# Peptides against a protein of PDB entry 2YKT, part 13

Target 1, 231 residues: chain A of PDB entry 2YKT
Amino acid sequence: SRSEEMHRLTENVYKTIMEQFNPSLRNFIAMGKNYEKALAGVTYAAKGYFDALVKMGELASESQGSKELGDVLFQMAEVHRQIQNQLEEMLKSFHNELLTQLEQKVELDSRYLSAALKKYQTEQRSKGDALDKCQAELKKLRKKSQGSKNPQKYSDKELQYIDAISNKQGELENYVSDGYKTALTEERRRFCFLVEKQCAVAKNSAAYHSKGKELLAQKLPLWQQACADPS

## One batch from the design tools (peptide; aimed at target 1 L25)

Design b1_p21_1 (made by RFdiffusion4)
Pose (drawn by RFdiffusion4):
Structure b1_p21_1 (pose): chain A 225 residues (1-144, 151-231), chain P 21 residues (1-21)
Amino acid sequence: SRSEEMHRLTENVYKTIMEQFNPSLRNFIAMGKNYEKALAGVTYAAKGYFDALVKMGELASESQGSKELGDVLFQMAEVHRQIQNQLEEMLKSFHNELLTQLEQKVELDSRYLSAALKKYQTEQRSKGDALDKCQAELKKLRKKPQKYSDKELQYIDAISNKQGELENYVSDGYKTALTEERRRFCFLVEKQCAVAKNSAAYHSKGKELLAQKLPLWQQACADPS
Amino acid sequence: SAAVEEAFQEAEEALKALFEP
């Protein structure tokens, strides 16, 4: 009887994956694509900014008394080129390693989940029907206490076998369904961890490049007196 | 269903936090 409760829980897990998880994953993929389109806009504009900044650096390089300021502006643009490309690296860890792999899995999952739930429902119903029929045949023999005919005993053995088979099937089906759910959350967490490692390398690169160059830049227009 | 929705909200927020300047 708890078996029937478990049978409904299992159907519910497959329905949750197909109707909640995968659609939300489709939405997550769409937001990721928008996010990348936006990140491309920033990388492009950062280019225009830094070229405009190099132009100022060229002007200071050609002047009397401000040449070193020209060097400071060149170095600022250079630091940004090195930071940006550590960012473009985190960006591709986003496209090839996250968005593409998510889209690939979710595409195949619709058919896979519809087929797995269906196979489970058919197998569970077939085992239930065979058990009910064996029990009906036994009830017929028994109707027309510590005594059992040869045939009654054979039915009792068969019912025991089929009931054990049905309960194991429902028990294993439930464990499998929870595992399908966990594997989909785990893959999402792993893809996010990978992008996160590249965000750490990007931010670490920025801290050190700036920690190196920033004091010299702050000194360039200090009072020499 | 609510747990799946909360998990995806958290996942979106965590992804946006990685790209914070």
Fold by OpenDDE base, seed 4:
Structure b1_p21_1 (fold): chain B 231 residues (1-231), chain A 21 residues (1-21)
Amino acid sequence: as target 1 above (231 residues)
Amino acid sequence: SAAVEEAFQEAEEALKALFEP
């Protein structure tokens, strides 16, 4: 029946969230933590590289013929430090605003969805059972009427059961339809939450990239000219 | 089935109504 099909669809939405979405989200969080760790590693390695660059700048500053290049090398290292600080801020946001919040949500969600599905199933079954009962009673009544000398005595009661069946069928269909909408809403809400959190990360990432681009764009022409100017 | 498609469409419309400001 239409109601049975929609019921199956509703259950499948909940099952998809529980069995596909939530595990995938856990994996996403895990991959995010790995990514964060790797970026922290990059930060550490970068520090070593630019500390070494500073040392090269010190040597240039001590030279008689390359003193101005020392300042350039120091500026390069300083710009890197500023970019790296911005990266660290982005990483903190990535951790606190995305990973932690998603982790909290996914851990609570399994119990919630299980309860929601169970509630829906219980009520759906209750309505279905009530419908089945009315259908069974109508069938019994029709059998009695066929064996009766006066079938007309049962006509009014037959009409009442027909009406009751129609009403209960409509109620069941409406309930299942609403249940399906609710399930889809729950699914969409979870995707929307992910999108919103990822948007926050994207904004922070954009700020990082913008700052880096700005700093480099400002200084790069000066650095490129440094070797052309004979001291 | 046509009935399922209709249910999807109705649900989609309901969702749009819920999430549109």
Scores: peptide ipSAE 0.018, ipTM 0.465, DockQ to the pose 0.035
OpenDDE base, seeds 1, 2, 3, 5: peptide ipSAE 0.000, 0.000, 0.000, 0.016; ipTM 0.238, 0.309, 0.249, 0.450

Design b1_p21_1_s1 (made by RFdiffusion4, then SolubleMPNN; from b1_p21_1, 13 letters changed)
Fold by OpenDDE base, seed 2:
Structure b1_p21_1_s1 (fold): chain B 231 residues (1-231), chain A 21 residues (1-21)
Amino acid sequence: as target 1 above (231 residues)
Amino acid sequence: SSSVQEFFEQFKQNFLSLFEP
């Protein structure tokens, strides 16, 4: 029946979230943590490189003929420090706005969805059983009527059962329909949340890239001319 | 809208496919 098909679809939505989406999301979070760690590693390695560059700048500043190049090397290191600060802010956002929030939600979600599915199944079964009972009673009544010397005696009761069956069928169909809409809404909400959190990370990443581009674009022409203009 | 639903369905399939062995 249409109701049975819609019931199966509803259960499948909950099962898909619990058995496919949530495990995949946990893996996504794990991969995100690995990515964060790698970026932190880049930050650390970069510090060593630019500290060494500062040392080269110190040597230039101590020279008689290359003092101005010392300032250039210091500026290069300082720009890197500023870019690094922006990266750290981006990483903080990546951790707090994406990974932590997703991790908290996915752990709570399994219990929530299990309870929601169970509640739906219980009520769906209850309504189905009530319908089946009324159908069974109508069938019994019709058998009694066919064997009776006065079938008209059961006519009013037959009409009452027919009406009750119609009402219970309608209630079951409405409940299953609403259940399906609710399940689809729950699925959509989870994808929307992921998209929204990823958008927040993307905005912060854009700020990091923009600041880095700005700083380098401002200074690079000066650095490129430093060797052409011997003082 | 049907387009938004189709988008989310496509996203779901693409997202899930990333973790299918």
Scores: peptide ipSAE 0.016, ipTM 0.392, DockQ to the pose 0.081
OpenDDE base, seeds 1, 3, 4, 5: peptide ipSAE 0.000, 0.000, 0.000, 0.005; ipTM 0.214, 0.223, 0.347, 0.308; seed 3 fails the geometry check

Design b1_p21_1_s2 (made by RFdiffusion4, then SolubleMPNN; from b1_p21_1, 11 letters changed)
Fold by OpenDDE base, seed 2:
Structure b1_p21_1_s2 (fold): chain B 231 residues (1-231), chain A 21 residues (1-21)
Amino acid sequence: as target 1 above (231 residues)
Amino acid sequence: SSSVQEFFQQMLANMKSLFEP
């Protein structure tokens, strides 16, 4: 029946969230944590590299013939330090605004969805059983009427059951339809949450890239001329 | 459709929490 088909669709939405979306989201979080760890490693390695660059700048500053290049090397190291600071800020956002929040939500979601599905199933079954009972009673009444010497005695009661069946059928159909809409809304909310958190990360990532581009664009011409134009 | 979009937007707006009842 239409109601049964819609019921199956509703259950499938909940199952898709629980069995496909949530596990995939957990994997996404895990991959994000791996990416975060790698980027933290980059930050640490960069510190060592630019500290070594500072040392080269110190040597240049002590040189009689290359003193001005010491300042250039210091500036190079400082700009890269600032870029790394922006990366660290982005990583904090990545951790706090995406990974942590997604992890918290996915943990809460398992119990929530299970309870929601169970509630829907219980009520759907209850309405279905009530309908089936009325249908069975009508069938019994019709059998009794066929065997009776006075079938007209049962006419009013037959009409009452027909009306009750019609009403219960309508209620069941509406309930299942609303259940399906609710399930689709639940699915959409989860995707929207992911998109919103990714947007927050994207904004912070844009700030990192913008700051890096700005700093390098400002200083690179100066550095490129340093050897040709001694101070 | 616009009707479907409006439905979801209205439902989402009424939600106090994305993952909580």
Scores: peptide ipSAE 0.020, ipTM 0.479, DockQ to the pose 0.034
OpenDDE base, seeds 1, 3, 4, 5: peptide ipSAE 0.019, 0.000, 0.015, 0.019; ipTM 0.474, 0.186, 0.388, 0.380; seed 4 fails the geometry check

Design b1_p21_1_s3 (made by RFdiffusion4, then SolubleMPNN; from b1_p21_1, 14 letters changed)
Fold by OpenDDE base, seed 3:
Structure b1_p21_1_s3 (fold): chain B 231 residues (1-231), chain A 21 residues (1-21)
Amino acid sequence: as target 1 above (231 residues)
Amino acid sequence: SSEVKKFMEELKKQMLSLFEP
């Protein structure tokens, strides 16, 4: 029946969220934490590299013929420090605005969805059972009427059951339809939340890239000229 | 039960607060 098909669709939406989306989201969070850790590792390694560059700048500053190149090397290290600070800000945002919020959400969601599905199933079954009971009673009444010497005695009661069946069928269909819309809305909200959080991360990432580009674009021409213009 | 209903409403409220910007 149409109601049975829609019921199956509704259950499948909830099952898809619980069995596919939520596990995939947990994996996404895990991969995000791994990515964060790797970027933190890059930050640490970069510090060592540019600290060593500063040491080379110190040596240049102490030289007789390359003193001005010391300042260039120091500027290179300083620009890197500023870029790195922007990366650290981006990473903090990535952790706090995306990973932490998703982690909290996915744990709460599993319990919520299980309860929501169970509630839907219980009410759907209750309405279905009530419909089946009315249909069964109508069938019994018709059998009694066929065996009776006075079938007209049962006519009013038959009409009452027919009306009750029609009403219960309509109520079941409406309930299942609303249930399906609700389930689809729940699924959409989860994807929308992910998109919105990822947009925030993208905005912060754009700020990091923009700052880096700006700083390097400002200084790189000066650094490129440093060896061509001996003092 | 009334208790289950209240629990579900509270969960819904918490979920909505997390999904709405």
Scores: peptide ipSAE 0.035, ipTM 0.602, DockQ to the pose 0.028
OpenDDE base, seeds 1, 2, 4, 5: peptide ipSAE 0.028, 0.023, 0.030, 0.009; ipTM 0.637, 0.580, 0.484, 0.374

Design b1_p21_1_s4 (made by RFdiffusion4, then SolubleMPNN; from b1_p21_1, 13 letters changed)
Fold by OpenDDE base, seed 2:
Parts: structure tokens; C-alpha cells; sequence
Structure b1_p21_1_s4 (fold): chain B 231 residues (1-231), chain A 21 residues (1-21)
């Protein structure tokens, strides 16, 4: 029946979220943690590199003819330090506010969806059973009427069961239809969340890159000119 | 930066809303 088909579709939506989407999201979070770790490694490695650059700046500052280049080297190291510090801050936010929260939510979602599906199934079954019962009673009544010397005695009851069946059928169909819409909404919200999350990540990344670009753009002309200037 | 924090806060809020009745 149409209601049975829609019921199967509804269950499949919930199952798809629980068995496909949520596990995939957990994997996504894991990959995010791996990416975070790698970027943290970059930050650490960059520190060593620019600390070494500072040392070169110190040597220049101690020289007789390259003192001004020492300042340039210090500035270069400092700008890159600032860029890396910004990256580190973003990573901390990424970890604490995004990855950790996603992980917590995915865990909560498993329980939520399981309960939601169970509730839907229970109510759907209850309505189905009630319908089946009325149909069975009508069938029994019709059999009794066929064997009776006075079939008209059962006419009013037959009409009552027909009406009850019609009403229960309608209620079941509406319930399943609403259930399907609800399930689709649940699925859509989760995908929308993921899209919005990635938009936020993209915006944060853009801000990071813009800041770095600005810092470098401000200083690079000065640094490029440093060797052309007399001592 | 304030912008980065705001973006993450918005994401958290959106995420929380998914599980709110």
C-alpha cells in the first residue's frame, strides 16, 4: 500500500542518517583532527625556522656593515611569527569549538535518532494494528450478516466499522506522511549544518590568509629595498 | 581574531539548533 511504502521510506531515511551520515561525519571529524595535527606540526617547525632567522639577524646586528639588515631579518621573523600565531589560534578554535563539539553532537545524535525512529515505529504500528482490528471486525460482522436470517440487523454496525476504517486509514496515512516529512527535515538539517560548518571554515581560512597577505604586503617593499640602501 | 571566534560560535549555535526540540 501507499502507506506501507511511505513507511519504508521513512525508516530508510532514519537508517541512512544513523548508518551512513553519522559514521561518515565521525570519519570527517577524525580527518579534521589529523589535519589539525599536521598544521600544528607546521607551526612548530616554522618556529624553529624563524628562530634561526632571528639568530641570523643577531649576527647582522653585530656586524659593522650589515647592522640595518639585522633589523630587516628581525622584522621578517616577527611577521611570520605573527602569521603562525594566528594559525595556532585558529587551530585552537577549530579544535575546541568545532571538532570537539561535532564529536559530542554526533554521539548525542545517535541516541536522538534511535529514539525518534523507535517512537515513530511504535506509533505507526499502533495505528496499523488498530486499523487491522477494525477491518477484522468488519469481516466478522459481514460473515455473521450473511448467515443471519435478518441481515438488516447488522447494517448500522457495518456502517460504523466502515467509517472507523476510513478514519483510521486516513490517520495512518497522515501520520506516515508527516513522519516522512519530519525524517527528511532531520536529514536536511544535518547536511545544512555540514555546509554551514564548511562555510565557516572557509571564512576563517580567508581571514587568516588575508591577514597574512596584509602583513607581508606592508613589509615586503621595505625588505626588498634593504639591500639597495647604503650602509 | 574576533572574526574567527564569531564564525566558530555561529557554527556551534547552528549545530546546537539541530538537536534542540
Amino acid sequence: as target 1 above (231 residues)
Amino acid sequence: SSSVEEFFKQMIQNFLSLFAP
Scores: peptide ipSAE 0.020, ipTM 0.422, DockQ to the pose 0.034
OpenDDE base, seeds 1, 3, 4, 5: peptide ipSAE 0.016, 0.020, 0.005, 0.016; ipTM 0.402, 0.525, 0.356, 0.470; seed 3 fails the geometry check

Design b1_p21_2 (made by RFdiffusion4)
Pose (drawn by RFdiffusion4):
Structure b1_p21_2 (pose): chain A 225 residues (1-144, 151-231), chain P 21 residues (1-21)
Amino acid sequence: SRSEEMHRLTENVYKTIMEQFNPSLRNFIAMGKNYEKALAGVTYAAKGYFDALVKMGELASESQGSKELGDVLFQMAEVHRQIQNQLEEMLKSFHNELLTQLEQKVELDSRYLSAALKKYQTEQRSKGDALDKCQAELKKLRKKPQKYSDKELQYIDAISNKQGELENYVSDGYKTALTEERRRFCFLVEKQCAVAKNSAAYHSKGKELLAQKLPLWQQACADPS
Amino acid sequence: AAETVQEAFEEAEESLESLFE
C-alpha cells in the first residue's frame, strides 16, 4: 500500500522535471544568452574607451614636459587590454562550456523523459494487473485454514513472487527518478562551477595587474617639493 | 517540489550574475 504512495511520488518526480525543471532551464538558457549579448556590448564599448584614452596618451607623448604622462596613459590602456582578455576567457567558458552544453542536454531530454516515465507507467501497471489476477484466481479456489491444496500453494508462491517483483520495481523506480533529478541539478552546478573558476582567474589577474601599476600612476603628478 | 525548483533557479540566476559583478 505504501507502494502506491511511492508510485505516485515517482510519477510526480518525472512530472516535476518535465514541467518545472526543464522549462526553468529553458528560461535560464535564454537569460544566459541575453547576458552574453550584453557582455559583448560592454567589451565593445570598453574598446572605444581605451582607444580614446590612447589618443590622449599620444598627445602627451609629443609634448614638452608631459611625455611621462603619455606613458602612464599607455600603460592604463595596456592593463585594460590584459584584463579584458582574461574576461573574454571567462566569456567563452560561458558560451561553449555552459550555454551550449545545457542547450544540448535539454534538447534530447524531452523525448528521454517522456519515454522513461511512459515505460515505467506501463511496466508498473502490467505487474499490478498480473498480481491482481493471480490473487483473484486464488480467491476463487479458496472460496469454493492451515490447509492448502497443491494448486492453492502454487498460487500462493506465484503471488509472493509477483508482489516482491512489483515492490522492488516501485522501490527502484523511485530511487531512479530522484537520481534523474539530482543528475540534472548536479550538471547545472558543475557548469556554473567551471564558469566560476574562470571568474576567479579574471578577478585575480585584475588585482595583480593593478597592484603592480597603480602606485606608479598615483606618483606621476605628485608634488616634487 | 515546484517551489524548490523555482528557488533553486532563483539562486542559480543570482549566483551567475554575481560571477560577473
Fold by OpenDDE base, seed 1:
Structure b1_p21_2 (fold): chain B 231 residues (1-231), chain A 21 residues (1-21)
Amino acid sequence: as target 1 above (231 residues)
Amino acid sequence: AAETVQEAFEEAEESLESLFE
């Protein structure tokens, strides 16, 4: 029946969230933590490289013929420091706005979804059992009427059972339909939350890249001319 | 957040040091 099909679809939505979406989200969070760690490692390694560049700038500043190039090398290292500071801010946002919030939600979600599914199943079964009972009583009444010398005695009760079956069937169909819409809304809400949090990460990443591009674009022409203009 | 980033830096530092060892 249409009601049975919709019931199966509803249960499948909850099962898909619990058995596929939530485990995949936990894996996504784990991969995000690994990515955060790798970016922190890049920042640390970059510090060592640009500290070594500062040392080269110090040597230039101590020279008689290359003193002005020392300032250029220091500026290169300083711009890098500013870019790395922006990266650290992005990483803090990545951790606090995406990873922490997703981790908190996924941990609570298993219990919530299990309870929601159980509530739906219990009420669906209750309505189904009530319908089956009315159908069984109508069948018994019809058997009694066929064996009776006065079938008209049961006509009013037969109409009452037919009306009750129709009403209970309608209630069950509406309940299952609403249950399916609710399940789909729960699924969509989870994907929307992920998209919204990833949008925040994208905005922070854009700010990091924009700042880096701006700083380098401002200074690079000056650095490129430094060797052509001996002071 | 700052502590987590700092911990990640420290772990990365230890990993890098082990490569030069």
Scores: peptide ipSAE 0.018, ipTM 0.358, DockQ to the pose 0.030
OpenDDE base, seeds 2, 3, 4, 5: peptide ipSAE 0.000, 0.015, 0.015, 0.000; ipTM 0.314, 0.389, 0.354, 0.319

Design b1_p21_2_s1 (made by RFdiffusion4, then SolubleMPNN; from b1_p21_2, 15 letters changed)
Fold by OpenDDE base, seed 5:
Structure b1_p21_2_s1 (fold): chain B 231 residues (1-231), chain A 21 residues (1-21)
Amino acid sequence: as target 1 above (231 residues)
Amino acid sequence: MEQEVKDFFQQMIENMQSLFS
């Protein structure tokens, strides 16, 4: 029946979230944490490299003929420091606005969805059983009427069961329909949550790339000419 | 949209607490 098909669709939505979406989201979070760790490692390694660059700048500043190149090397290190600061801000957003919030939701969601599905199934079955019972009673009544010398005796009761079956069928269909809409809404909201949090990360990532581009574009021409211009 | 989603998940958490507490 249409109600049975819609019931199966409803169950499949819950199962898809529980068995496909949530595990995939956990993996996404894990991969995000790995990426964050790697970028933090880059930041740490970069600090050592540019600290060493500063040391080279100090040596240049102490030289007789390369003093101005010391300033250039210091500027290079400083620009990189600013870029790294922007990266750290992006990473904080990545952690706090995406990973942490997703992790908090996904850890709780499996149990919630299992309970929600079970509740839906229980109520759906209850309504279905009540309908089946009325149908069975009507069948029994009709059998009695066919064997009776006075079938008119059962006519009013037959009409009552027909009306009850119609009402229960309508109630079941409405319940399953509402259940399906609810399930789809829950699925959509989970995707929307991911999209919205990813938008925040994307915004901060864009800021990181923009700031780095601006700083380097401003200074690079100056650095490139430094060896051609005597102090 | 973000607030609506937040409200939804907050309600979900509350519902879970009622079911498992």
Scores: peptide ipSAE 0.017, ipTM 0.474, DockQ to the pose 0.027
OpenDDE base, seeds 1, 2, 3, 4: peptide ipSAE 0.012, 0.011, 0.000, 0.006; ipTM 0.348, 0.312, 0.244, 0.353; seeds 1, 4 fail the geometry check

Design b1_p21_2_s2 (made by RFdiffusion4, then SolubleMPNN; from b1_p21_2, 13 letters changed)
Fold by OpenDDE base, seed 2:
Structure b1_p21_2_s2 (fold): chain B 231 residues (1-231), chain A 21 residues (1-21)
Amino acid sequence: as target 1 above (231 residues)
Amino acid sequence: MSEEVKQFFEQFKENMLSLFS
């Protein structure tokens, strides 16, 4: 029946969230933590590289013919330090505003969805059983009427059961339809939440890249000129 | 349902509204 099909669809939505979305979200969080760790590793490795660059700047500053290039090398290292500081701030936001929040939410969701599905199933079954009972009673009544010498005695009750069946069928269909809409809304909200959090990540990433570009664009012409000019 | 779980799903509603309002 239409109601049975709609019921199956509703259950499938909940199952998809519980068995596909939530496990995938946990994996997404794990991959995010790996990404964070790798970027932290980049920051650490970069520190060593630019500390070594500072050492080269010190040597230039001690030279007779390349003293001014020492300042250039120091500036290069300093600009990189500022870029790395911006990256660290982005990583803090990535951790605190995305990963931690997702991790907290995904643990709560399994309990809620299980309860919501169970509630829906219980009520759906209750309405279905009530409908089946009325149908069974009508069938019994019709059998009695066929065997009776006075079938008119059962006519009013037959009409009552027909009306009850029609009403219960309508109620079941409406309930299942509303249940399906609710389930789809639950699914959509979860994807919307993920999109919103990724928008925050994108904004932070854009700020990081913009600041880095600005700093380098400001200084790069100066550094290039220093290499061409004598001391 | 715990208050924490209620707040969780209220936040989902708010997020959805903020994205599509």
Scores: peptide ipSAE 0.029, ipTM 0.523, DockQ to the pose 0.038
OpenDDE base, seeds 1, 3, 4, 5: peptide ipSAE 0.014, 0.000, 0.023, 0.027; ipTM 0.339, 0.189, 0.580, 0.512; seeds 3, 4 fail the geometry check

Design b1_p21_2_s3 (made by RFdiffusion4, then SolubleMPNN; from b1_p21_2, 13 letters changed)
Fold by OpenDDE base, seed 1:
Structure b1_p21_2_s3 (fold): chain B 231 residues (1-231), chain A 21 residues (1-21)
Amino acid sequence: as target 1 above (231 residues)
Amino acid sequence: MSQEVQQFFEQMIQQMKSLFE
């Protein structure tokens, strides 16, 4: 029946979230943590590289003929320090605004969804059983009527059962329909949350890249001309 | 991302478009 089909679809939505989406989300979080760790490693490695660049700048500043190049090298290191600070801010946001929040939600979601599915199933079954009972009683009544010398005595009761069945059928269909909409809403909500959090990360990432581009664009022409100037 | 996980999300996106557009 239509209601039975919709019931199966509803259950499948919950099962898909619990058995496919949530495990995949856990994997996504794990991959995010790996990515965060790698970027932190880049930060550490960059520090060593630009500290060494500062040392070269110090040597230039101590020279007799290359003092001005020392300032250039210091500026290069300083710009990269500022870029690195922006990266650290982005990483903090990535951790706090995406990974932590997703981890908190996915951890609690299994129990929530299980309870929601159980509630739906219990009520759906209750309504279904009540409908089946009425249908069975009508069938029994019709059999009695067929064997009776006075079938008209059962006519009013037959009409009552028919009306009850119709009402219960409609109620069941509406309940299952609403259940399906609810399940789809639950699924959509989870994807929307992921999208929104990823948008925040993207915004912060854009700020990081923009700041770096701005700083380098400002200074690079000056640095490129430094060796052409005799002093 | 594994190919399996990617395919899952692609399928879900397609289903969501069909249901909510």
Scores: peptide ipSAE 0.016, ipTM 0.463, DockQ to the pose 0.067
OpenDDE base, seeds 2, 3, 4, 5: peptide ipSAE 0.013, 0.012, 0.000, 0.014; ipTM 0.366, 0.326, 0.268, 0.413

Design b1_p21_2_s4 (made by RFdiffusion4, then SolubleMPNN; from b1_p21_2, 13 letters changed)
Fold by OpenDDE base, seed 2:
Structure b1_p21_2_s4 (fold): chain B 231 residues (1-231), chain A 21 residues (1-21)
Amino acid sequence: as target 1 above (231 residues)
Amino acid sequence: MEEEVKKFFEEMKKNFLSLFS
């Protein structure tokens, strides 16, 4: 029946969230943590590189003919230090605004969805059983009527069961339909949450890249000119 | 476009995971 088909669809939505979406989200969080760790490693390695660049700047500053280039090298190191600081800020946001929040949500979601599905199934079954019972009673009544010398005696009761069956059928169909809409809404909400959190990450990433671009664009012409102008 | 992006990120994933091997 249409109601049975829609019921199966509803259950499949919940199953898809529980068995596909949530495990995939946990994996996404794990991959995010790995990415965070790697970026932290980049920051650490960058410190060593730019500290070494500072050392080269010190040597230039001690020279007779390249003293001004020492300042240039120091500026280069400082700009990159600032870029790394922006990266650290982005990483904090990445951790706090994406990973932590997703982890909190996915941990709570299994129990919530299980309860929601169970509630739906229980009520759906209850309505279905009530309908089946009414249909069975009508069938019994019709059998009695066929064997009776006065079938008219059962006519009013038969009409009552027919009306009850029609009503219960409609209620079941409406309930299952609403259940399906609810399930789809739950699924959409979870994807929307992921998209919104990823948008926050994108904004922070854009800020990081913008700051780096601005700093380098400001200083690069100066650094390029330093070699053209002998001291 | 979507397939190209998918292939790109699959390659990135492969390369990234190799950093931990």
Scores: peptide ipSAE 0.034, ipTM 0.439, DockQ to the pose 0.096
OpenDDE base, seeds 1, 3, 4, 5: peptide ipSAE 0.007, 0.012, 0.000, 0.032; ipTM 0.374, 0.357, 0.364, 0.425

